# Designs tried in a protein design run: peptides against a protein of PDB entry 5YCA. Part 142

Target 1, 132 residues: chain A of PDB entry 5YCA
Amino acid sequence: RSLPAERNPLYKDDTLDHTPLIPKCRAQVIEFPDGPATFVRLKCTNPESKVPHFLMRMAKDSSISATSMFRSAFPKATQEEEDLEMRWIRDNLNPIEDKRVAGLWVPPADALALAKDYSMTPFINALLEASS

## One batch from the design tools (peptide; made by RFdiffusion4, then SolubleMPNN)

Design b2_p30_6_s3 (from b2_p30_6, 14 letters changed)
Fold by OpenDDE base, seed 4:
Structure b2_p30_6_s3 (fold): chain B 132 residues (1-132), chain A 30 residues (1-30)
Amino acid sequence: as target 1 above (132 residues)
Amino acid sequence: MSLKEALDVLMTEREVNERTEKALEVLDSA
């Protein structure tokens, strides 16, 4: 597959220690028609554009939004590039369908695989290790 | 960027406690 050429400068260094990022995560309970669900969020701001993106984890099964990861990593990506990547994820990883939330969600192991591809490893590690 | 620089562009302690419309858009869009 081909990923977008330009990446969010926030993810310039994939070797950063993730532990200081853990306390930056926040758990939030959201009420849905079928009951409450807890999410863990990490606000990541592009240092150039100043546009924030939220990395998202479902607390219950630790699934992570791949769509959110992609949009954060590649802020200048076209819709076609996103669609191509989401299709690749669907074909090669183990996405989870949840009618309550938008985007394509993946298990922790898949999220870490994507994190490596997107140079987001410290951020995804922190998101996964944060308390809920 | 350095770790310090990265931390500066993440949520502050104050922001951690805020509900964001951005997150809700993702979760409520279905």
Scores: peptide ipSAE 0.017, ipTM 0.540, DockQ to the pose 0.050
Fold by OpenDDE base, seed 2:
Structure b2_p30_6_s3 (fold): chain B 132 residues (1-132), chain A 30 residues (1-30)
Amino acid sequence: as target 1 above (132 residues)
Amino acid sequence: MSLKEALDVLMTEREVNERTEKALEVLDSA
């Protein structure tokens, strides 16, 4: 697959220590028709454009929104590029379906694989390790 | 509303921004 050419400058270094990012995460409870669910989120702001994206984790099973990752990593990606990547994820990883939430969600191991591809490893590690 | 939007209403923009700024500071200092 071919990922978008331009990546969010926030992710310029994939080797940084993630531990300082853990406290930056925030747990939130959302009410759904079938009951409450807790999500953990990490606001990631593009330092140049100042556009924020929230990386999202479902607290219960630690599923991560691949869609949020992609949109954060590739701020100038086209819809076609996103669709292509989401199809790749469906074909190569283990996405889950949850009708309550938008986007494509993947288990932790897959999220970390994507994080490597997107140069987001510290951020995803922090998101996964944050308390809920 | 989207999940993101739903979460946004549960946390003040100021709080979110503060956390983001701190995260960026860590990256800038590394």
Scores: peptide ipSAE 0.038, ipTM 0.604, DockQ to the pose 0.066
Fold by OpenDDE base, seed 3:
Structure b2_p30_6_s3 (fold): chain B 132 residues (1-132), chain A 30 residues (1-30)
Amino acid sequence: as target 1 above (132 residues)
Amino acid sequence: MSLKEALDVLMTEREVNERTEKALEVLDSA
């Protein structure tokens, strides 16, 4: 598949040690109609544009928002490019659509696969290892 | 800039919480 040409310079090095990123994650309990749910989040700021994006994990089952990953990784992507990638994920991985939050959420193994594609491995490892 | 600077480690808990909610709203609209 084809991914957007320009990637967030925050992710220039996929080989970084992820352990320093673990304590940068934060947990939050959010109330939904069907009850509370805990999310773990990691703020990722594009060092050039200064635009922040939050990588998101559901604490309970460690599902990761693929949508958040894509938007963070490819800040200049068009909606068409995003739609194309989301379709690819639906066709090739095991995404879920949560009843409470839209977008595509993927299990940890799929998140790590996407992380390699997006050069985000340290960040996703940290997000997955962080406590809730 | 350093990774520390890029991730804004000095965010307050309040700011983190507010931004998390905003992020979820964006995801809900996707």
Scores: peptide ipSAE 0.020, ipTM 0.560, DockQ to the pose 0.056
Fold by OpenDDE base, seed 1:
Structure b2_p30_6_s3 (fold): chain B 132 residues (1-132), chain A 30 residues (1-30)
Amino acid sequence: as target 1 above (132 residues)
Amino acid sequence: MSLKEALDVLMTEREVNERTEKALEVLDSA
């Protein structure tokens, strides 16, 4: 696969301690037709463009939105590049397509694999460890 | 309403921005 050339400068250092980011996450209960579900979110702002993106986790099964990760990591990606990466995820990882929410969601181990590829490990670690 | 939009409604802009700023401070101080 080919990842986009330009990455969000927020993710310049993949080795940072994630623990200070844990309390920056926020849990929210969302009502769906089949009942309530808790999500954890982390707002990530591109320090140059000042454009924010929200990383998302389903609290119950700890699934993380790969779509949100990709869009945050690669702000100048084309739709074709996103589609290519999403296909790669489907072919190589264990994604879930939940009817209640948009995007491609992956289990924690897959999320951490993607985080390494996107250089955003501290943020995903924090998102996974945050309380709900 | 999308998931993102729903979550945004449940948080104030000030709170969201404060969390983001603090996260950036961690990166800047490292």
Scores: peptide ipSAE 0.036, ipTM 0.601, DockQ to the pose 0.065

Design b2_p30_6_s4 (from b2_p30_6, 15 letters changed)
Fold by OpenDDE base, seed 1:
Structure b2_p30_6_s4 (fold): chain B 132 residues (1-132), chain A 30 residues (1-30)
Amino acid sequence: as target 1 above (132 residues)
Amino acid sequence: MSLAEALDILMTEREVNEKTRAAMEVLDSA
């Protein structure tokens, strides 16, 4: 597959210590038609553009939004590039379909695989370890 | 907007527009 050429400068170093990011995560209870669900989010701001994105985790099963990861990692990606990557994820990983939430969600192991590809490992580790 | 709506907007919008900004504020303040 082909990933976008330009990556968010926030993710320039995939070897950063993730532990300082853990307390920056926030848990939220969101009410859905079938009942409440808890999410954990991490605000990630592009240091150049100052545009923030939220990385998202479902607290219960630790599913991570691959869509949020991609959009944060590749701020100049086209819709076609995103669609291509999401199709790749569907074909090669183990995405979870949840009608309650937007985007494509993946289990922790898949999220970490994507994190390596996107150079986001510290951020995803922190998101996964954060309390809910 | 509800937190659910904010989440959906944030997750579906590619461009940072007024709706996205509002969604981020809701999520950030909750």
Scores: peptide ipSAE 0.021, ipTM 0.565, DockQ to the pose 0.847
Fold by OpenDDE base, seed 3:
Structure b2_p30_6_s4 (fold): chain B 132 residues (1-132), chain A 30 residues (1-30)
Amino acid sequence: as target 1 above (132 residues)
Amino acid sequence: MSLAEALDILMTEREVNEKTRAAMEVLDSA
């Protein structure tokens, strides 16, 4: 696969301590037709463009939105580049099925694998450890 | 910019909820 060339400068150092990010996470309850579900979110802002993105976790099974990760990591990615990456994830990882929400969601282990590829490890660790 | 500067901790709960909802593109918000 081919990842976009330009990455969000927020993720320049994949080795930072994640623990200070844990209290930055927030829980949110969303009402769906079949009942409420809780998500955990972490607001990440590109320090140069000042465009924010929310990294998202489903509280129940800790699934992470791979789509949100990709869009945060690669601010200038084309739709084609995103589509190619999402296809790669479907072919190589273990995405879950949830028709209630948009994007491609993956289990924690897969999220951490993607985090390494995207240089987002501290952020995903914090998101996974945050309470809901 | 520092990591702290990149994380907006001053958003209201309403703002967080709305932006999160939009980002997730939830199919129905009843």
Scores: peptide ipSAE 0.021, ipTM 0.550, DockQ to the pose 0.060
Fold by OpenDDE base, seed 5:
Structure b2_p30_6_s4 (fold): chain B 132 residues (1-132), chain A 30 residues (1-30)
Amino acid sequence: as target 1 above (132 residues)
Amino acid sequence: MSLAEALDILMTEREVNEKTRAAMEVLDSA
């Protein structure tokens, strides 16, 4: 597969220590029809455009929103490019279906695989290690 | 902007909740 050419400059260095990012994560309880669920979120702002994106984790099973990762990593991607990547994820990884939440969500191992592809490893490690 | 600015650790709980809700709404609208 091919990924968009332009990447968020926030992710220029995939080798950074993730530990300082852990306390920047925040937990939130969201009410759903079937009861409350806790999410962990990390605010990531593009240093050039100043546009924020929130990386999202479901606290209970540590599923990560692949959609949020892609949109944060590739802010100039077209809808067609996103659709192609989401299809690739469906075909090659192990996405879960949760009708309560939008987007494509993947288990931790898949999230880390995507993080490597998107140069987001420190951010996803921090998101996964943060307390809920 | 600095990394600290890019990852706003100083957000209030109210602000965090509001922005998280907004982020989820964006995902829902996609």
Scores: peptide ipSAE 0.018, ipTM 0.544, DockQ to the pose 0.058
Fold by OpenDDE base, seed 2:
Structure b2_p30_6_s4 (fold): chain B 132 residues (1-132), chain A 30 residues (1-30)
Amino acid sequence: as target 1 above (132 residues)
Amino acid sequence: MSLAEALDILMTEREVNEKTRAAMEVLDSA
């Protein structure tokens, strides 16, 4: 597959210690027609553009929004590039379908695989370890 | 949190921006 050429400079170093990011995560309870659900969010701000993106985890099953990861990692990606990556994820990983939420969500192991590809491992580790 | 932050779980970024804009316009007109 072909990932976008320009990556968010926030993710320039995939080897950084993730522990300082854990306290930065925030839990959010959202009411859905079938009841409340808790999400964990990590605000990731592009240091150059100052535009934030939120990485998202479902608290219950720890699924991670691959869409949020992609958009954070590749802020200049076209919709076509996103669509191609999402198709790749569908074909190669194990996305979880949840009609309540937007985007493509993947289990923790897949999220970590994507994190490696997107050079954002510390952020996904923190998101997964954060309390809900 | 902002409306955008609250909505981003359920909507695409474009949709969130659109709704945020719309909500702000209503509030500003109010």
Scores: peptide ipSAE 0.019, ipTM 0.499, DockQ to the pose 0.201

Design b2_p30_7_s1 (from b2_p30_7, 15 letters changed)
Fold by OpenDDE base, seed 1:
Structure b2_p30_7_s1 (fold): chain B 132 residues (1-132), chain A 30 residues (1-30)
Amino acid sequence: as target 1 above (132 residues)
Amino acid sequence: DAAEDEEFIQEIEDAREEEEEREEELEELE
C-alpha cells in the first residue's frame, strides 16, 4: 500500500523512548446516550502547523483509533488517501467500529503495527501504557 | 484540564458528524 508522502514532523524518529510521553496521557470519561465510556488520550501537536490531534484509546478493550493515528501522522492526506488506508486496515487488520465514536479502532497489537508504519511507535506505546 | 477535555470532546463530535455527513452523501450517490 501507499501512504501519504508528507508526514507530521512530530514523528520523525520512531526509536525514541516512549516513557516521557506516558505522563502526558490523560484519562477522560465521556457521557454517551447509552452510558459513560472512559478514554485515554494523548494530545499531539504538529510542530510546523501547530494543529493538535488526539490519539485515543478506549479503556474497556484498549482499542486504539487508527483513524486518529492516520490523521495525526499525515496532516495533508486527502480523503481518498485516508479511505484507501482505512480499507487496507479493514482487509488486513482486525478493526472494530463503534457507534459512539467515528473511525476504525484496532487492538493494541494492530495499533503497534500501524504505529511502525506511521513512525509513531513511542506515542502508541505511551498511550497503551498510560493508566485509565 | 477542562479546556483540553472539551477540546477532546469536540474532536470526537466533529469526527462523528463528518462520518455521518459522508455516509449520507454516499447513500445519496447510490
Scores: peptide ipSAE 0.607, ipTM 0.898, DockQ to the pose 0.921
Fold by OpenDDE base, seed 4:
Formats: sequence, structure tokens, C-alpha cells
Structure b2_p30_7_s1 (fold): chain B 132 residues (1-132), chain A 30 residues (1-30)
Amino acid sequence: as target 1 above (132 residues)
Amino acid sequence: DAAEDEEFIQEIEDAREEEEEREEELEELE
């Protein structure tokens, strides 16, 4: 498949040690109409644009927002490019859709597969290892 | 950090709103 041409400079090196990122993750309980849910989040700021996005993991099942990963990795992606990638995820991975939170959520193994494609491996490893 | 907590909530809410709007638009085209 094709991915957007320009990637967030934050993810220029996929081989970095993830352990320094673990303390930057935060657990947060969010209240929804049907009850509380805990998320682990990691604020990722594009060093050029200074625009932040949160990478996020559901504490309950450790699923990670693939949509958030994509948007963080590809800040100049078009809606069409995002749609194509989300379709690919639906067809090739095991995404979960949750009415409480937008986008596609994927299990840890799938998240790491995407992380490799998006050059986000250190960040996703940190997110997965952080406590909830 | 309370400020980042609110920022995170806002990001989730914004994403949900965007998705809902998109779904409504798609339904109108069908």
C-alpha cells in the first residue's frame, strides 16, 4: 500500500530506545455516558509545526488508536489518504470500533505492525509498556 | 497535569464530533 509522502519529523528514527518515553505516558480516566474508561496517553508534538497529537491506548484491552497514529505520523495527509489507510487496516488487521472514541483501534501486535510502517515503534512500545 | 488532561479529552471529543459529522454527510449522499 501507499502511505503519505511526508511524515512527522518526530518519527525520523524508528530505532531509538523507547524507555525514555515511558515516563512521559500518562494514565487518565475519562467519564463516558455509559461509565468510566481508562486510557494511557502520550503527547507527541511535531517539532516543526508544534502541533500536538495524543497517542492513546485503552487500558482495558490495550488496544491502540490506529487513526491517532496515522494522524500523528502524517500531518499533511488528505482525508482520502486516511480513508485508504483505514480501509487497509480494516482489511488486513483486526480493528475495533468503539462508539465512545472515534477511529479504528487495534490490538498491540497490530499497533506494532503499524508502528513499523509509520516509523513510530519507540512511541508505541513506550505506550504499551506504560502503566495504567 | 490538568491542562493536558483537558487537552486529551478535547481531542477525543473533537474526533468524535468529526466522525459523526462525516457519517451524517455520507448518509445524506446515499
Scores: peptide ipSAE 0.606, ipTM 0.898, DockQ to the pose 0.942
Fold by OpenDDE base, seed 2:
Structure b2_p30_7_s1 (fold): chain B 132 residues (1-132), chain A 30 residues (1-30)
Amino acid sequence: as target 1 above (132 residues)
Amino acid sequence: DAAEDEEFIQEIEDAREEEEEREEELEELE
C-alpha cells in the first residue's frame, strides 16, 4: 500500500521516549444514549498548521482509533487516500466499528503496527500505558 | 480541563456527523 506523501511534523522521530507523554493523556467519561463510556485521549497539535487532533483509546477494551491516527499523521491526505487506508485496515487487521464513535478501531497490537507505519510509536505507547 | 473535554466531545460528534453524511451520499449514489 501507499501512504500520503506529507506527514505531520509532530511525528518526525519515531524513536522518542514515550514516557513523558503518558501524563499528557487524560481519561474522560462520555455520555451516550445507551450509557457512559470511558476514553483515554491525547491531544496532538500539528506544529505547523496548529490544528489539533485527539488520539483516542477506549478504556474498556483498549481499542485505538485508527482513523484518528491516520488523520493526525497525514493532515493533507485526500479522502481517497483515507478510504484506501481504511480498506487496507479492514482487509489486513481486525478493526471494530462502533456506532457511538466514527472510524475504525483496532486492538493495541494492531495500533502499534499502524503507529510504526505512521511514525507515531511514542504517542501510541503513551496512550496505551496511560491509566483510565 | 473542561475546555479540552468539550473539544474532545466536539471532535467525536463532528466525526460522527461526517460519517453519517458520507453514508447518506453513498446511499444516494447507489
Scores: peptide ipSAE 0.605, ipTM 0.897, DockQ to the pose 0.916
Fold by OpenDDE base, seed 3:
Structure b2_p30_7_s1 (fold): chain B 132 residues (1-132), chain A 30 residues (1-30)
Amino acid sequence: as target 1 above (132 residues)
Amino acid sequence: DAAEDEEFIQEIEDAREEEEEREEELEELE
């Protein structure tokens, strides 16, 4: 498959040690109409544009937002490019859709597969290891 | 940090709103 040409320079090195990122993760309880849910989040700021995006994990099942990963990795992606990638995820991975939160959420193993594709491995490892 | 907590909530809400708008547009085209 094709991915967007330009990637967030934050993810230029996929081989970095993830452990320093673990303390930067934060657990947050969000209240929804049907009750509270806990997320683990990691604020990722593009060092060039200074635009932040949150990587996020559902604490309950450790699902990771693939959509947020994509948007963070490819800040200049078109909606069409995002749609194509989300379709690929639906066809090739095991995404979960949740009415409370938008986007496609994937299990840890799938998240790590995407992380490799997006050069985000340290960040996703940190997000998965952080306490909820 | 309360400011980042609100920022995170806003990001989730914005994403939901975008998805809802998109779904409505798709339904109108069907």
Scores: peptide ipSAE 0.606, ipTM 0.898, DockQ to the pose 0.926

Design b2_p30_7_s2 (from b2_p30_7, 12 letters changed)
Fold by OpenDDE base, seed 3:
Structure b2_p30_7_s2 (fold): chain B 132 residues (1-132), chain A 30 residues (1-30)
Amino acid sequence: as target 1 above (132 residues)
Amino acid sequence: SAEEDEEFREQIEEDREEEEEEEEEEEELE
């Protein structure tokens, strides 16, 4: 597959220690028609544009929004490029369907695979290790 | 790189301070 050409400069180094990012994660309870659910989120700000994106984890099963990862990693991606990547994820990984939440969600192992592709490993490790 | 690691830590600390300020502002508004 082909990923977008321009990547968020926040993710220039995939080898950084993730532990300082753990305290930056925040738990949030969101109300749904079937009851409350807890999410963990990590604010990721592009150092050049100063535009933030939030990486999201479901506390219950540790699934992570692949859509949020892609949008954070590739701020200038077209909708077509996003659609192509989401199709690739559906065809090659193990996405979880949850009607309550928007976007494409994946289990922790798949999130780490995507993190390697997007150079986001420290951020996804921190998000997975954060308390809820 | 040690310099890149320090820049990353500084950015994380700045983000934490901003989030703590936002949380304090939200608590003041509640």
Scores: peptide ipSAE 0.020, ipTM 0.498, DockQ to the pose 0.025; fails the geometry check
Fold by OpenDDE base, seed 1:
Structure b2_p30_7_s2 (fold): chain B 132 residues (1-132), chain A 30 residues (1-30)
Amino acid sequence: as target 1 above (132 residues)
Amino acid sequence: SAEEDEEFREQIEEDREEEEEEEEEEEELE
């Protein structure tokens, strides 16, 4: 597959210690028709554009939004590039469909695989280790 | 914060709209 050419400079170093990012995560309870669900989110701000994106984890099963990861990693990606990557995820990983939430969600192992591809490993590790 | 909650909601809604568009596109392809 071909990922977008320009990546968010926030993710320039995939080897950084994730520990300082853990306390930056926040838990949030969202109300759905079938009841409340808790999410953990991490605000990721592009250091050049100053535009924030939120990485998201479902607290219950630790599923991560692959869509949020992609949008954060590739802020200049076209819709076609996003669609191509989401299709690749569907074909090669184990996405979870949840009718309550938008985007493509993946289990922790798949999220870490994507994080390696997107150079986001510290951020995803922090998001996974944060308390809910 | 309220601002963070709004941004979170906007992102969830944006993700949902994109999923709905993808589902519509997939349904149109089927």
Scores: peptide ipSAE 0.021, ipTM 0.530, DockQ to the pose 0.664; fails the geometry check
Fold by OpenDDE base, seed 5:
Structure b2_p30_7_s2 (fold): chain B 132 residues (1-132), chain A 30 residues (1-30)
Amino acid sequence: as target 1 above (132 residues)
Amino acid sequence: SAEEDEEFREQIEEDREEEEEEEEEEEELE
């Protein structure tokens, strides 16, 4: 697999302490046809472009949006690059198919594996530890 | 590095300030 060449400068150091990010997470209830679901989100702003992206977690099963991770990590990625990575995730990880939500969602262990690949470990750890 | 940790903290703080401002703006709009 090939990841995009340019990564969000926010993720320059994968070894940072995640604990300061925990209180930055916010819970949000979203209404779906089958009922409400709670999500936890973390705003991640690119320090150069100042464009924010939100990392997303389902509170119930702690699934993480791999799509949100990819878009945050690779803000200049093409749709083809995203599609390629999402296909790789489908083929190599254990994505969860939820028709209610957009994007590709993965369990916590897979999210952490992706976080390592994208240099987002502190952010995903914080997102997983945040209260809902 | 200590410098990277400081930049990370600054970014977190900036994000927090922006979120607090957004929350205050949202509360004012409700």
Scores: peptide ipSAE 0.021, ipTM 0.504, DockQ to the pose 0.026; fails the geometry check
Fold by OpenDDE base, seed 4:
Structure b2_p30_7_s2 (fold): chain B 132 residues (1-132), chain A 30 residues (1-30)
Amino acid sequence: as target 1 above (132 residues)
Amino acid sequence: SAEEDEEFREQIEEDREEEEEEEEEEEELE
């Protein structure tokens, strides 16, 4: 597949130690029609544009929002590029559809696979290890 | 913070809107 050409400079080094990022994660309870759900989020700010994106994990099953990952990794991606990547994820990974939340959510193993592709491994590891 | 909570909610809502749009697009393709 073809990923967008420009990546968020925040993710220039995929080999960084993730442990300092763990305490930066925050848990939040969101109320849904069927009851509350807890999410863990990590604020990721593009050092050039200063635009923040939040990486998100569903606490219950550790699903990660692939959509949030893509948007954070590729801030200049077109909607067409995003759609193509989301289709690729649907076709090649194991996304979980949750009617309560938007975007494609993937299990931890798939999130780490995407993290490698997007050079986000430290951030996803931190998000997965953070407490809820 | 309240701002962080709002941003998080907005992001969840944006993700939801995108899923709804994707579902609508998938329904239109079907």
Scores: peptide ipSAE 0.021, ipTM 0.532, DockQ to the pose 0.706; fails the geometry check

Design b2_p30_7_s3 (from b2_p30_7, 15 letters changed)
Fold by OpenDDE base, seed 4:
Structure b2_p30_7_s3 (fold): chain B 132 residues (1-132), chain A 30 residues (1-30)
Amino acid sequence: as target 1 above (132 residues)
Amino acid sequence: MEKEDEEFRREIERANEEKREREELEKELE
């Protein structure tokens, strides 16, 4: 598959040590109509544009939003490019579409696979290791 | 950290709004 050409410079080095990112993660409880849910989030700011996005993990099943990963990794991606990638994820991984939070959620192993593709491995490792 | 908590909530809300808008548009095209 083809990914967008321009990537967030925050992710220029996929070999960074992830441990310094762990304490930057935060747990947050959000109330939904069907009850509260806990998320672990990591604020990722594009060093050039200064636009932030949150990477997010559900505390309950450790699933990670692939959509948020994509949007953070590819800040200039078109909606069409996002749709193509999301279709690829549906076809090749095991995503879940949560009723509470839009986007595709994937299990940790799939998240790490995507992280490799998006050059986000340290950030996803930190997100997965952070406490809820 | 209330500021980032709010930012995170807003991001989720925006995503959900986009989804709803998309679904509404798709229904209109049916």
Scores: peptide ipSAE 0.630, ipTM 0.910, DockQ to the pose 0.946
Fold by OpenDDE base, seed 1:
Structure b2_p30_7_s3 (fold): chain B 132 residues (1-132), chain A 30 residues (1-30)
Amino acid sequence: as target 1 above (132 residues)
Amino acid sequence: MEKEDEEFRREIERANEEKREREELEKELE
């Protein structure tokens, strides 16, 4: 598959130690019509554009939003490029579609696979290790 | 902390709104 050409410069080095990012993660309870849900979030700001995106993990099953990963990694991606990647994820990984929060959610192993593709490994490792 | 909490909630809300809008648009085009 083809990924967008321009990547968030925040993710220029996939080999960095993730441990300093762990304390930057925060747990947050969100109220939904069917009840509360706890998320672990990590605010990631593009150092060039200064536009932030949140990486997010569901506390209950540790699933991570692949859509948020993609949007953070590829700030100039078109909707068509996003749709193409989301289709690839559906076809090749094990995503779930949560009724409470839009996007595709993937289990930790799949999230790490995507993280490698998007050069986000330290950030996803931190997100997975953070307490909820 | 409260500021980021609000930002996070807003991001979720925007994502849900975008999904709804896309679904409605797709339905209209069918």
Scores: peptide ipSAE 0.630, ipTM 0.910, DockQ to the pose 0.959
Fold by OpenDDE base, seed 2:
Formats: sequence, C-alpha cells, structure tokens
Structure b2_p30_7_s3 (fold): chain B 132 residues (1-132), chain A 30 residues (1-30)
Amino acid sequence: as target 1 above (132 residues)
Amino acid sequence: MEKEDEEFRREIERANEEKREREELEKELE
C-alpha cells in the first residue's frame, strides 16, 4: 500500500520517549443514546497548520481509532487516500466499526503497527498507558 | 480542560455527521 506523501511534522521523530505524553492524555465520559462511554484522548496539534486532532482510545476495550490516527498523521490526505487505507485496515487488521463513533477502531497491537507506519509510536504508547 | 472536552465532543459529532452524509450520498449513487 501507499501512504500520503506529506506527514504531520508533529510526528517527525518516532523514537522519542512517550512518557512525557502520558500526563497530557485525558479521560472523558461521553453520553450516547445507548448510554455513557469513557474515552482516553490525546490532543495532537499540527505545529505548522495549528489544526488539532484527537487520538482516542475506548476505555472499555482499549480500541484505538485508526481513522483519527490517519487524519492526524496525514493532514493533506485526500478522501480517496483515506478510503484506500481504511480498506487496507479492514483487509489486514481487525477493525471494529463502532456505532457511537465513526471510523475504524483497532486493538492495541494493531494500533501500534499502524503507529509505526505513521510514525506515531510515542503518541500511541502514551495513549495506551494513560489511565481511564 | 472543559474547552478540550467540548472540542473532543465536537470532533466526534463532526465525524459522525460526515459518516451519515457520506452514507446518504452513497445511497443516492446506487
């Protein structure tokens, strides 16, 4: 598969220590028609465009939003590029489509695999280790 | 933190709305 050419400069160094990011994660309860759900979120702001995206983990099963990862990592990606990557994820990983929050949610191991591809390893490690 | 809470909620809402709109558009193209 091919990923978009331009990546968020926030993720320029995939080898950074993730521990300073852990305190930046926050747990948040959101009310849905079928009841409340707790998420752990990490606000990630593109240092050039100043556009923020939230990385997010479901507290219940530790699933990570792959869609949010992609959108944060590739700010200039086309919808077609996103669709291609999401199809790849469907075909090669174990994504879940949650009815409450749009996008593909993947288990921690798959999230870390994607993080390596997207150069987001410190951020996903922090997100996974943060308290809910 | 309340501001970020609102931002996060809005991001989820926007994502869900985008999905709904896309699905409706896809239905129209079928």
Scores: peptide ipSAE 0.629, ipTM 0.910, DockQ to the pose 0.955
Fold by OpenDDE base, seed 3:
Structure b2_p30_7_s3 (fold): chain B 132 residues (1-132), chain A 30 residues (1-30)
Amino acid sequence: as target 1 above (132 residues)
Amino acid sequence: MEKEDEEFRREIERANEEKREREELEKELE
């Protein structure tokens, strides 16, 4: 598959130590019609554009939003490019569509596979290790 | 912090709204 050409400069080095990012993660309870749910979130700001995106993990099953990963990694991606990647995820990984939060959610192992492709490994490791 | 909490809630709400709009459009095309 092909990924968008331009990547968020925040993710220029995939080999950095993730431990300093753990304290930057925050747990948050969100109220939904069917009850509350806890998420762990990490605010990731593009150092050039200053546009932020949240990486997010469900506390209950540790699934991570692949859609949010993609949008953070590729700030200039078109909707068509996103759709192509989401189709690839459906075909090659084990995504879940949650009723409460839109996007494709993947288990930790799949999230780390995507993180390698998107050069986001330190950020996803931190998100997975953070407390809820 | 409450400011980031609100930002996160808004991001979720926007994603859900976008999904609903896409689903409604798909129904119209059926």
Scores: peptide ipSAE 0.628, ipTM 0.909, DockQ to the pose 0.958

